# Designs tried in a protein design run: peptides against a protein of PDB entry 1EMU. Part 106

Target 1, 132 residues: chain A of PDB entry 1EMU
Amino acid sequence: PPYLKWAESLHSLLDDQDGISLFRTFLKQEGCADLLDFWFACTGFRKLEPCDSNEEKRLKLARAIYRKYILDNNGIVSRQTKPATKSFIKGCIMKQLIDPAMFDQAQTEIQATMEENTYPSFLKSDIYLEYT

## One batch from the design tools (peptide; made by RFdiffusion4, then SolubleMPNN)

Design b2_p25_7_s4 (from b2_p25_7, 15 letters changed)
Fold by OpenDDE base, seed 2:
Structure b2_p25_7_s4 (fold): chain B 132 residues (1-132), chain A 25 residues (1-25)
Amino acid sequence: as target 1 above (132 residues)
Amino acid sequence: KNKEEIEKIIEEIMEKLLEEEEKEE
């Protein structure tokens, strides 16, 4: 069953709608659902092709991600991303140089945070164990 | 089908972000 694959890798968990739902519920209880939402926002942003008709939308979305997750110093995403990474993103926003890969480093750092802490804890949680 | 559902999750997150950004502007 799919839940066995979830225990093998975070990638398998995030590639399953049921896994995502359970993991997000767990993260909400831990007060860190922003980790997952940011991760998916970065994925969605990277998939948007840069073109003339998409420029305004991409800029607005990049700014939204920056303002909600990076600029908030009390937020878990901000606390778990390196200063140099946040500075780079800020620079892209200020210069309006919106490359599809501009959030890649931040996404990698947040993924590492989940891998080392919240993901292992999820596999030990009542939410996951009751599902199995 | 699972891929499509995940794409919907991503799209919903992005749409909410855009809505929040418009309110702050």
Scores: peptide ipSAE 0.679, ipTM 0.931, DockQ to the pose 0.856
Fold by OpenDDE base, seed 3:
Structure b2_p25_7_s4 (fold): chain B 132 residues (1-132), chain A 25 residues (1-25)
Amino acid sequence: as target 1 above (132 residues)
Amino acid sequence: KNKEEIEKIIEEIMEKLLEEEEKEE
């Protein structure tokens, strides 16, 4: 069943709408839902193919992601991303060099954070265990 | 089906971000 696959990999969990829902609920209780939202924001951003019609949209979205998650020093995403990574993103924003992959490193770091902390905790949580 | 739902989740997150950005401008 799907819930067993969720325990095998974070990827399986994040590839399932029910898994995402339960995991988000758990993260909200832990005060770190931004980890998941940022991860999905990065995924969505990367999928936007650069073109004349969406250039402004991509810039705005990149700036929004930066301001909400990277620039917020008190945010969980900012605390779990390396200074060099945040500096690189800032540079991209300031120079308006909005490459689809500009958040890849940050997303990787946040994914690692989830893998090492919140994901294992989720599998031990009442939310997950009651679902199984 | 599941893929479509996940795409909706992503889209919703991005839309909210854009809305927030516009409010700050």
Scores: peptide ipSAE 0.677, ipTM 0.930, DockQ to the pose 0.857
Fold by OpenDDE base, seed 1:
Structure b2_p25_7_s4 (fold): chain B 132 residues (1-132), chain A 25 residues (1-25)
Amino acid sequence: as target 1 above (132 residues)
Amino acid sequence: KNKEEIEKIIEEIMEKLLEEEEKEE
């Protein structure tokens, strides 16, 4: 069953609508749902192919991600990303150099945070165990 | 569950971000 796959890898959990829903509920209770939202935002951003017609949209989205998750020093995403990574993103925004991969390092660091902390805790949570 | 459903989740997140950005401008 799908819930067993969720326990095998975070990737399997995040590739399942039901898994995402349960995990996000858990993260909200822990006050760290931004980790998941940021992760998905980065994925979506990277999939936007640069072209003349979407340049403005991509810039706006990059700024939105930056302001909400990176610039907020009190946010969980900001606290779980390295200063050099945040500085690089800031530089991209200031220079308006919006490469599809500009959030990759930050996404990797947030993914590692989930892998090491919130994901294991989720598998021990009542939310997950009651679902099984 | 399927790829399309996940893409909808991602798109919703991005749309909300853009809406918030627009309000701040």
Scores: peptide ipSAE 0.677, ipTM 0.931, DockQ to the pose 0.757
Fold by OpenDDE base, seed 5:
Structure b2_p25_7_s4 (fold): chain B 132 residues (1-132), chain A 25 residues (1-25)
Amino acid sequence: as target 1 above (132 residues)
Amino acid sequence: KNKEEIEKIIEEIMEKLLEEEEKEE
């Protein structure tokens, strides 16, 4: 069943709408749902191919991600990303250099945070265990 | 399709971010 695959890898969990729903519920209880939302925001952003028709949209989205997750020093995403990574993103925003990969390093760091902490805890949570 | 549902989740997150950004401008 799918729940067994969720325990094998975070990738499998995040590739299943039911898995995402349960994991997000768990993260909200832990006060760190922003980790997951940021991760998906980065994925969505990277998929937007640069072109004349979406330049304004891409810039606005990049600014939104930056302001919500990176600039907020009290946010969990900011606390779990390295200063150099945040500085790089800030630089991209200030210079309006909006490369599709500009959030890749931050996404990697947040993914590592989930892999090392929240994902293992989720597999031990009542939410997951009661589902099985 | 599960892939389609995941794409909807991503799109919803991005849409909310854009809405918040527009309100701050």
Scores: peptide ipSAE 0.677, ipTM 0.930, DockQ to the pose 0.819

Design b2_p25_8_s1 (from b2_p25_8, 15 letters changed)
Fold by OpenDDE base, seed 3:
Structure b2_p25_8_s1 (fold): chain B 132 residues (1-132), chain A 25 residues (1-25)
Amino acid sequence: as target 1 above (132 residues)
Amino acid sequence: SMEAREKTSEEILEKLLKEEEEEEK
């Protein structure tokens, strides 16, 4: 069953709608749902191919992601990303150099945080165990 | 499922875009 695959990798968990829902619920209870939301925001942003027709949209999205997750020093995403990574993103925003991969390093760092902390905890949580 | 991941990403981005547009007012 799918829930067994979720225990094999975070990737498998995040490829399943039910898995995403349960994991997000767990993260909300832990006060760190922003980790997952940011991860998905980065994934979606990277898929937007640069072109003249979506340049404004991409800039707005980049600014939104930056302001919501990176600029907030009290946010969990900000606390779990390195200063150099945040500085790079800020630079991209200020220079309006919006590359599809501009959030890749931050996403990697947040993914590592989930892999090391929240994902293992989720597999030990009542919400996951009750689902199995 | 790539579909699940795509759907979740799109929903989050749509919300972010709406929030950004409201802040620009």
Scores: peptide ipSAE 0.683, ipTM 0.934, DockQ to the pose 0.901
Fold by OpenDDE base, seed 4:
Structure b2_p25_8_s1 (fold): chain B 132 residues (1-132), chain A 25 residues (1-25)
Amino acid sequence: as target 1 above (132 residues)
Amino acid sequence: SMEAREKTSEEILEKLLKEEEEEEK
């Protein structure tokens, strides 16, 4: 069953709608749903290829992601990303150099945080165990 | 599935845009 694949890798968990929902519910209870939301935001953002028709949209999205997750020093995403990474993102926003990959390093760092902490905890959670 | 990731990503981005618009008011 799919839930067994979820235990094999975070990648498998995030490929399943039910897995995503359960994991997000768990993270919300732990007060760290922003980790997952940011990760998906970065994924979606990277898929938006620059073109004349979506330039404004991409800039708005980049600013939104930056302000919500990076700029807030009290946020979990900000606390789990390196200062140099946050500084780079800020620079991109200020210079309006909105490359599709501008959040890649931050996403990698947040993914590592989930891999090392919240993902293992999820597999031990009542939410996951009751589902199995 | 890739569809699950895509759907979730799109939903998150749509919410972000909506929130951004509200903050600009």
Scores: peptide ipSAE 0.685, ipTM 0.934, DockQ to the pose 0.888; fails the geometry check
Fold by OpenDDE base, seed 1:
Structure b2_p25_8_s1 (fold): chain B 132 residues (1-132), chain A 25 residues (1-25)
Amino acid sequence: as target 1 above (132 residues)
Amino acid sequence: SMEAREKTSEEILEKLLKEEEEEEK
């Protein structure tokens, strides 16, 4: 069953709608839902191919992601991203150089945080165990 | 599936855009 694959890798968990839902519920209880939301925001942002018609939209999205997750010093995403990574993103925003991959390093760091902490905890949680 | 990941990503981005638009007012 799919829940067994979820225990094999975070990737498998995040490729399943039920898995995503359960994991997000768990993260909300832990006050860490922003980790997952940011991860998906980065994934979606990277898929937006630059063109003349969506340049303004992409800039707005980049700014929104930056302000919500990176600029907030009290946020968990900000606390789990390196200063150099945050500075790079800030630079992109200020210069309006909005490359699809501008959040890749931050996403990698947040993914590592989930892999090392919240994902293992999820597999031991009542939410996951009751689902199995 | 890629579908689940794409759906979730789109929902997150749509919410962000909506919030951004409201803050600009």
Scores: peptide ipSAE 0.686, ipTM 0.934, DockQ to the pose 0.875; fails the geometry check
Fold by OpenDDE base, seed 5:
Structure b2_p25_8_s1 (fold): chain B 132 residues (1-132), chain A 25 residues (1-25)
Amino acid sequence: as target 1 above (132 residues)
Amino acid sequence: SMEAREKTSEEILEKLLKEEEEEEK
């Protein structure tokens, strides 16, 4: 069953609609749902291929991601990303140099945080165990 | 599935874009 795959790989969990829903519910209870939301935001952003027709949209999205997750020093994403990573993103926003990969390092760092902390905790949670 | 990831990503981005547009007013 899918829940067994979730225990073997975070990517398997994040590739399943039910898994995503349960994991997000768990993260909300832990006060760190922004980790997952940011991860998916980065994934979606990178998928947007730059072109003349979507330049404004991409810039707005980049600004939104930056302001919501990176700029807030009290946010969980900000606390779990390195200063150099956040500075790089800020630079891209200020210069309006919006490369599809501009959030890649931050996404990697947040993914590592989930892998090391929240993902293992989820597998020990009542939410997951009751689902099994 | 990749579809699940895509749907979740699109929903997150759509909300962010909407919020950004509201703040720009």
Scores: peptide ipSAE 0.685, ipTM 0.934, DockQ to the pose 0.908

Design b2_p25_8_s2 (from b2_p25_8, 15 letters changed)
Fold by OpenDDE base, seed 3:
Structure b2_p25_8_s2 (fold): chain B 132 residues (1-132), chain A 25 residues (1-25)
Amino acid sequence: as target 1 above (132 residues)
Amino acid sequence: SSSAREKTSQEIIEKLLKEEEEEEE
């Protein structure tokens, strides 16, 4: 069953709608839902192909991601990203140089945080175990 | 699946853009 694959990799968990839902519920209870939301925001952002027609949209989205997750010093995403990474993102926003990969490093760092902490905890959680 | 990731990503993006628009008003 799919839930067994979830235990094998975070990738498998995030590739399943039920897995995403359960994991997000768990993260909300832990006050860490922003980790997952940011991860998906970055994924969606990167998929937007840069062109003249969506330049404004991409800039707005980048700014929204920055303000929501990076600029908030009290946020878990901000606390789990390196200063140099946040500085780079800030620079991109200020210069309006919105490369599709501008959040890649931050996404990697947040993914590592989930891999090392919340993902293992999820697999030990009542939410996951009761689902199995 | 890719569809699950895409759906979730789009939902998050739409919420972010909506919030951004509200802050600009």
Scores: peptide ipSAE 0.709, ipTM 0.934, DockQ to the pose 0.895; fails the geometry check
Fold by OpenDDE base, seed 1:
Structure b2_p25_8_s2 (fold): chain B 132 residues (1-132), chain A 25 residues (1-25)
Amino acid sequence: as target 1 above (132 residues)
Amino acid sequence: SSSAREKTSQEIIEKLLKEEEEEEE
């Protein structure tokens, strides 16, 4: 069953709608749902192809991601991303150099945080265990 | 599936853009 695949890798968990829903519920209880939301925001952002018609939208989205997750020093995403990474993103926003990969390093760092902490905890949670 | 990731990503993006528009108002 799918829930067994979820225990094999975070990748498998995030490929399943039920897995995503349960994991997000768990993260909300832990006060760190922003980790997952940021991860998906980065994924969605990277998939937007740069073109003349998307330029304004991509810039707005990049700014939104930056302001919501990176700029707020009290946010969990900000606390789990390195200063150099945040500085790079800020630079891209200020210079309006909106490369599809501009959030890749931050996404990697947040993914590592989930892999090392919240994902293992999720697999031990009542939410996951009751689902199995 | 990749579809689940795509759907979730789009939902998050749409929410972010909506919030951005509301903050600009």
Scores: peptide ipSAE 0.710, ipTM 0.935, DockQ to the pose 0.913; fails the geometry check
Fold by OpenDDE base, seed 4:
Structure b2_p25_8_s2 (fold): chain B 132 residues (1-132), chain A 25 residues (1-25)
Amino acid sequence: as target 1 above (132 residues)
Amino acid sequence: SSSAREKTSQEIIEKLLKEEEEEEE
């Protein structure tokens, strides 16, 4: 069953709609759902190919991601990203240099946080265990 | 599989864009 694959890798968990839902529920209870939401936001952002028709949308989205997750010093995403990473993102926003990869480092750092902390905890949680 | 990621990503993006627009108003 799919839940066994979820225990093998975070990748497998995030490839399954039920897995995503359960994991997000767990993260929300832990007060850190923003980690997952940010991760998916970055994924979606990177897939938006830069072109004339997408420029305004991409800029708005980049600003939204920045304001919600990076600028908020009290947010878990901000706390789990390096100052240099946040500074780089800020620079991109200020200069309006919206490269598809501008959030890659931040996403990597957040993914590492999930891999090391929340994902293992999820596999030990009642939410996951009751599902199995 | 990848469809789940894509769907979730799109939902998050749409929410973010809506929130951004609401804050600008």
Scores: peptide ipSAE 0.710, ipTM 0.935, DockQ to the pose 0.875
Fold by OpenDDE base, seed 2:
Structure b2_p25_8_s2 (fold): chain B 132 residues (1-132), chain A 25 residues (1-25)
Amino acid sequence: as target 1 above (132 residues)
Amino acid sequence: SSSAREKTSQEIIEKLLKEEEEEEE
């Protein structure tokens, strides 16, 4: 069953729509759903290929991600990303140099946070256990 | 598999862009 694969890796969990939904519900109860939302935002952003037709869209999206998750010092994403990482992102925004990989380091750091804390906790949660 | 990630990421992006537009108004 898919739920067994979810316990093998976070990657497997995030490849399953049901897994994503359950994990997000769990994170929301823990007050840290922004970790997952940010991770998916970065994934989507990286897939947008730079071109003249989507330059404005990419810039707006980059700004939106920055303002919502990085700039907010009280947010969990901001607290779980390194100052140098946040500074780099800020620099990209200010210079309007919007490289597809500009959020990669931040995404990596947030993924590590989930791997170390929330993902293991999810596997012990009532939400997951009752699903199995 | 990857379709779930794609769908979820697109939903998040669309919400972010919508919020950004609302803040500009």
Scores: peptide ipSAE 0.710, ipTM 0.934, DockQ to the pose 0.895

Design b2_p25_8_s3 (from b2_p25_8, 12 letters changed)
Fold by OpenDDE base, seed 1:
Structure b2_p25_8_s3 (fold): chain B 132 residues (1-132), chain A 25 residues (1-25)
Amino acid sequence: as target 1 above (132 residues)
Amino acid sequence: SASAREETSQEVLEKLLKEEEEEEE
């Protein structure tokens, strides 16, 4: 069953709608749902191809991601990203140089945080175990 | 599936865009 694949890799968990829902519920209880939302925001943002028709939209989205997750020093995403990474993103925003890959390093760092902490904890949680 | 990941990503971005627009008002 799919829940066994979820235990094999975070990738499998995040590739399943039920898995995503359960994991998000768990993260909300732990006060760190922003980790997952940021990860998905980065994924979606990278898929937006730059063109004249969506330039403004891409800039707005980049600013929104930056302000919500990176700028707030009290936020869990900000606390789990390196200063150099945050500085790079800030630079992109200020210069309005919005490359599709501008959040890649931050996403990698947040993914590592989930892999090392929240994902293993989820597999030991009542939410996951009751589902199995 | 890739569809689940894509759908979730789009939902998150749409929410962010909506929040951004509301803050500008």
Scores: peptide ipSAE 0.718, ipTM 0.933, DockQ to the pose 0.874; fails the geometry check
Fold by OpenDDE base, seed 3:
Structure b2_p25_8_s3 (fold): chain B 132 residues (1-132), chain A 25 residues (1-25)
Amino acid sequence: as target 1 above (132 residues)
Amino acid sequence: SASAREETSQEVLEKLLKEEEEEEE
């Protein structure tokens, strides 16, 4: 069943609607749902094709992601990203150089955080175990 | 599935845009 695949790979968990929902519920209880939301925000942002017609929208989204997750020093995402990574993102925003990959490093770092901490904890959680 | 990721990503982005618009008002 799908829940067994979730235990084999975070990727598999994040490819499943039910898996995403359960994991998000768990993260909310742990006060770190922003990790997952940021990860999906980066994924969605990267898929937006850069063109003249999308430039304003992409800039607006980039600013929104930056302000909500990176600029918030009290946020879990900000605390789990490297200063150089945050500085790079800030630079992109300030210069209005909005490359689809501008959040890739931050996403990688947040993914590593989930892989090392929250994902293993989720697999040991009552939420996951009761689902199985 | 790709659809699950795409749907979730879109929902997150739409929420962010909505919050941004509310902040600008």
Scores: peptide ipSAE 0.715, ipTM 0.933, DockQ to the pose 0.863; fails the geometry check
Fold by OpenDDE base, seed 4:
Structure b2_p25_8_s3 (fold): chain B 132 residues (1-132), chain A 25 residues (1-25)
Amino acid sequence: as target 1 above (132 residues)
Amino acid sequence: SASAREETSQEVLEKLLKEEEEEEE
């Protein structure tokens, strides 16, 4: 069953609608759902290919991601990203240089946080175990 | 599946855009 694959890799968990839902519920209870939302935001943002028609939209999205997750020093995403990474993102926003990969390093760092902490905890949680 | 990931990503982005618009009001 799919839930067995979820235990094999975070990638498998995040490729499954039910897995995503359960993991998000768990993260909300832990007060760190922003980790997952940021991860998906970065994934979606990177998929938006730059073109004349979506330049304004991409800039707005980049600003929104920055303000919500990076600029907030009290947020878990900000606390789990390196200062140099946050500074780079800020620079991109200020210069309006919105490359599809501008959040890649931050996403990598947040993914590592999930891999090392919340993902293993999820697999030991009542939410996951009751689903199995 | 890739579909689940893509769908979730789009939902998150749409929510962010909506929140951004509301803050500008």
Scores: peptide ipSAE 0.717, ipTM 0.933, DockQ to the pose 0.835
Fold by OpenDDE base, seed 2:
Structure b2_p25_8_s3 (fold): chain B 132 residues (1-132), chain A 25 residues (1-25)
Amino acid sequence: as target 1 above (132 residues)
Amino acid sequence: SASAREETSQEVLEKLLKEEEEEEE
């Protein structure tokens, strides 16, 4: 069953619509749903191919991601990303140099945070166990 | 599947764009 694959890797969990939904519910209860939303934002952003017609859209998205998750010092994403990583992102925004990979390092750091703490906790949660 | 990840990613981005536009008003 799919729920068994979820326990094998975070990747498998995030490739399943039901898995994503349950994990997000769990994270919301823990006050850290922003970890998951940021991760998906980075994934989506990287897939946008730069061109003249979408330059404004990409810049707007980059700014939105930066303001919501990186700039907020009280946010869990900001607390779980390294200062150098946040500074790099800020630099990209200020210079308007919006490379598709500009959030890759931040996404990696947030993924590591989930792997080390929230993902294992999810597998022990009532939400997951009751689903199985 | 990749479809679930892609769909979720797009939903998050669309929400962010909407929020950004609302802040500019």
Scores: peptide ipSAE 0.718, ipTM 0.933, DockQ to the pose 0.892

Design b2_p25_8_s4 (from b2_p25_8, 12 letters changed)
Fold by OpenDDE base, seed 2:
Structure b2_p25_8_s4 (fold): chain B 132 residues (1-132), chain A 25 residues (1-25)
Amino acid sequence: as target 1 above (132 residues)
Amino acid sequence: SAMAVEQTSEEIIEKLLKEEEEEEE
């Protein structure tokens, strides 16, 4: 069953809509749902191909991600990303140089945080165990 | 599978863009 695959890797968990839903519910209870939301935001942003018609949309989205997750010093995403990574993102925003890969390093760092902490905890949670 | 990531990513992006527009008003 799918729930067994979820225990094999975070990737398998996020490949399933039910897995995403349960994991997000768990993260909300832990006060760190922003980790997952940021990860998905970065993925979606990277998929937007640069072109003249997308320039405004991509800039707005980059600013939104930056302001919501990076600029907030009290946020879990900001606390789990390195200063150099955040500075790079800020630089891109200020210079309006919006490369599709500008959030890749931040996404990698947040993914590592989930892999090392929240994902293992999820597999021990009542939410997951009751589902199995 | 990959559809779950794509759909969820799109939903998050749409929410962020909506919030950004509301802040500009």
Scores: peptide ipSAE 0.691, ipTM 0.931, DockQ to the pose 0.891; fails the geometry check
Fold by OpenDDE base, seed 5:
Parts: sequence; C-alpha cells; structure tokens
Structure b2_p25_8_s4 (fold): chain B 132 residues (1-132), chain A 25 residues (1-25)
Amino acid sequence: as target 1 above (132 residues)
Amino acid sequence: SAMAVEQTSEEIIEKLLKEEEEEEE
C-alpha cells in the first residue's frame, strides 16, 4: 500500500496527494508547515520560464516567497537556511535578477531539514501510525 | 505521481501571489 512507500522515501511521500495532506497536517501541529509550503513554492517558481509576458508575475512571486519565508527571522524557514543563502536571495530581489534557480540552494537546505528531522518524526507520529 | 507535486505547487503559488497583491493595496 502507498503508506509503505511513504516510509521508504520522502520523495514517495510527496508524490502522493494523501501523503502530502497527512504530512502537512503533522507539520502544522509541530508549528513548521512553512517548511513544506516553502519547498512547494520553490518548485512552482522554478517551473515558471522567464519571458516578457511573465516577468512581472515572476518578480512578484519571488518577492512573496522572500518576504514570507526568508525575511522573517523568527520563521522556521529562515532559521533552517544559512545566512549566505538568505543573503544571496536578498541580493537577487534587490537587484531584480530573478533567475529560475535563485531558490534552489534554500530549497535544498529545507529539504535536508525535513529529511533529517520532520520526516522521520512523521513516520513515528500518531497521524501516520493511525493511518496504517 | 508528479501530478501531486505540480498541483500542490500551483496552489501554493496562487496563494502567495494573492497575498502579495493584497499587500500592495
């Protein structure tokens, strides 16, 4: 069953709508749902190919991601990303140099945080165990 | 499947853009 695949890898968990829903619910209870939301935001942002018609949209989205997750020093995403990574993102925003890959390093760091902490905890949680 | 990631990503993006627009007003 799918829940067994979820225990094999975070990738398998995130490839399943039910898995995403349960994991996000767990993260909300832990006060760290922003980790997952940021990860998905980065994925969505990277898929927007630069062109004349979507430059404004891409800039607005980049600003939104930056303001919500990076700029807030008390936020879980900010606390789990390295200063150099955050500085790079800030620089891109200030210079309006909006490359599709500008959040890649931050996404990698947040993914590592989930892999090492919240994902293992999820597999031990009542939410997951009761689902099985 | 990749569809789950795509759909979830799109939902998050739409919410962020909406919030950004509201902040500009």
Scores: peptide ipSAE 0.690, ipTM 0.931, DockQ to the pose 0.929
Fold by OpenDDE base, seed 3:
Structure b2_p25_8_s4 (fold): chain B 132 residues (1-132), chain A 25 residues (1-25)
Amino acid sequence: as target 1 above (132 residues)
Amino acid sequence: SAMAVEQTSEEIIEKLLKEEEEEEE
């Protein structure tokens, strides 16, 4: 069953709508839902093709991601990203140099955080175990 | 599936853009 694949990798968990839903619910209980939301935001942002017609939208989205997750020093995403990474993102925003890959390093760091902490905890959680 | 990631990503983006718009108003 799918829930067994969820235990094999975070990737498998995030490839399943039910898995995403349960994991997000767990993260909300832990006060860490922003980790997952940021990860998906980065993924969605990277998929937007840079072109003249999308320039304004991409800039707005980049700014929104930055303001919500990076600029908030009290946020879990900000606390789990390296200063150099956050500085780079800030630089991109300030210079309005919005490359599709500008959040890649931050996404990698947040993914590592989930892999090492929240994902293993999820697999030990009541929500997951009761689902199985 | 790729669809799950795409749908979730789109939902998050739409929410972010909506919040950004509300903040600007």
Scores: peptide ipSAE 0.689, ipTM 0.930, DockQ to the pose 0.872
Fold by OpenDDE base, seed 4:
Structure b2_p25_8_s4 (fold): chain B 132 residues (1-132), chain A 25 residues (1-25)
Amino acid sequence: as target 1 above (132 residues)
Amino acid sequence: SAMAVEQTSEEIIEKLLKEEEEEEE
């Protein structure tokens, strides 16, 4: 069954809509759903190809991601990203240099946080165990 | 599947853009 694959890797969990839903529910209860939302935002942002027609949209999206997750010093994403990473992102926003990879380092750091902390906890949670 | 990631990413992006527009109003 799919839930067994979820225990093999975070990647397998996020490849399943049911897995995403359960994991997000767990994260929300833990007050850290922004970790997952930020991760998906970064993924979506990176897939937007830079072109003349997308430039304004990409800039707006980058600003939205920055303001919601990076600028908020009390946010879980901000607390789990390194100062140098946040400074780099801020620089990109201020300079309007919106490279598709500008959030890659932040996404990597957030993914590491999930891999090391929340994902293992999820596999031990009542939410996951009741699903099995 | 990769479709799950893609769909979820799109949903998150759309929400973020909508929120950004609402804040500008």
Scores: peptide ipSAE 0.690, ipTM 0.931, DockQ to the pose 0.867

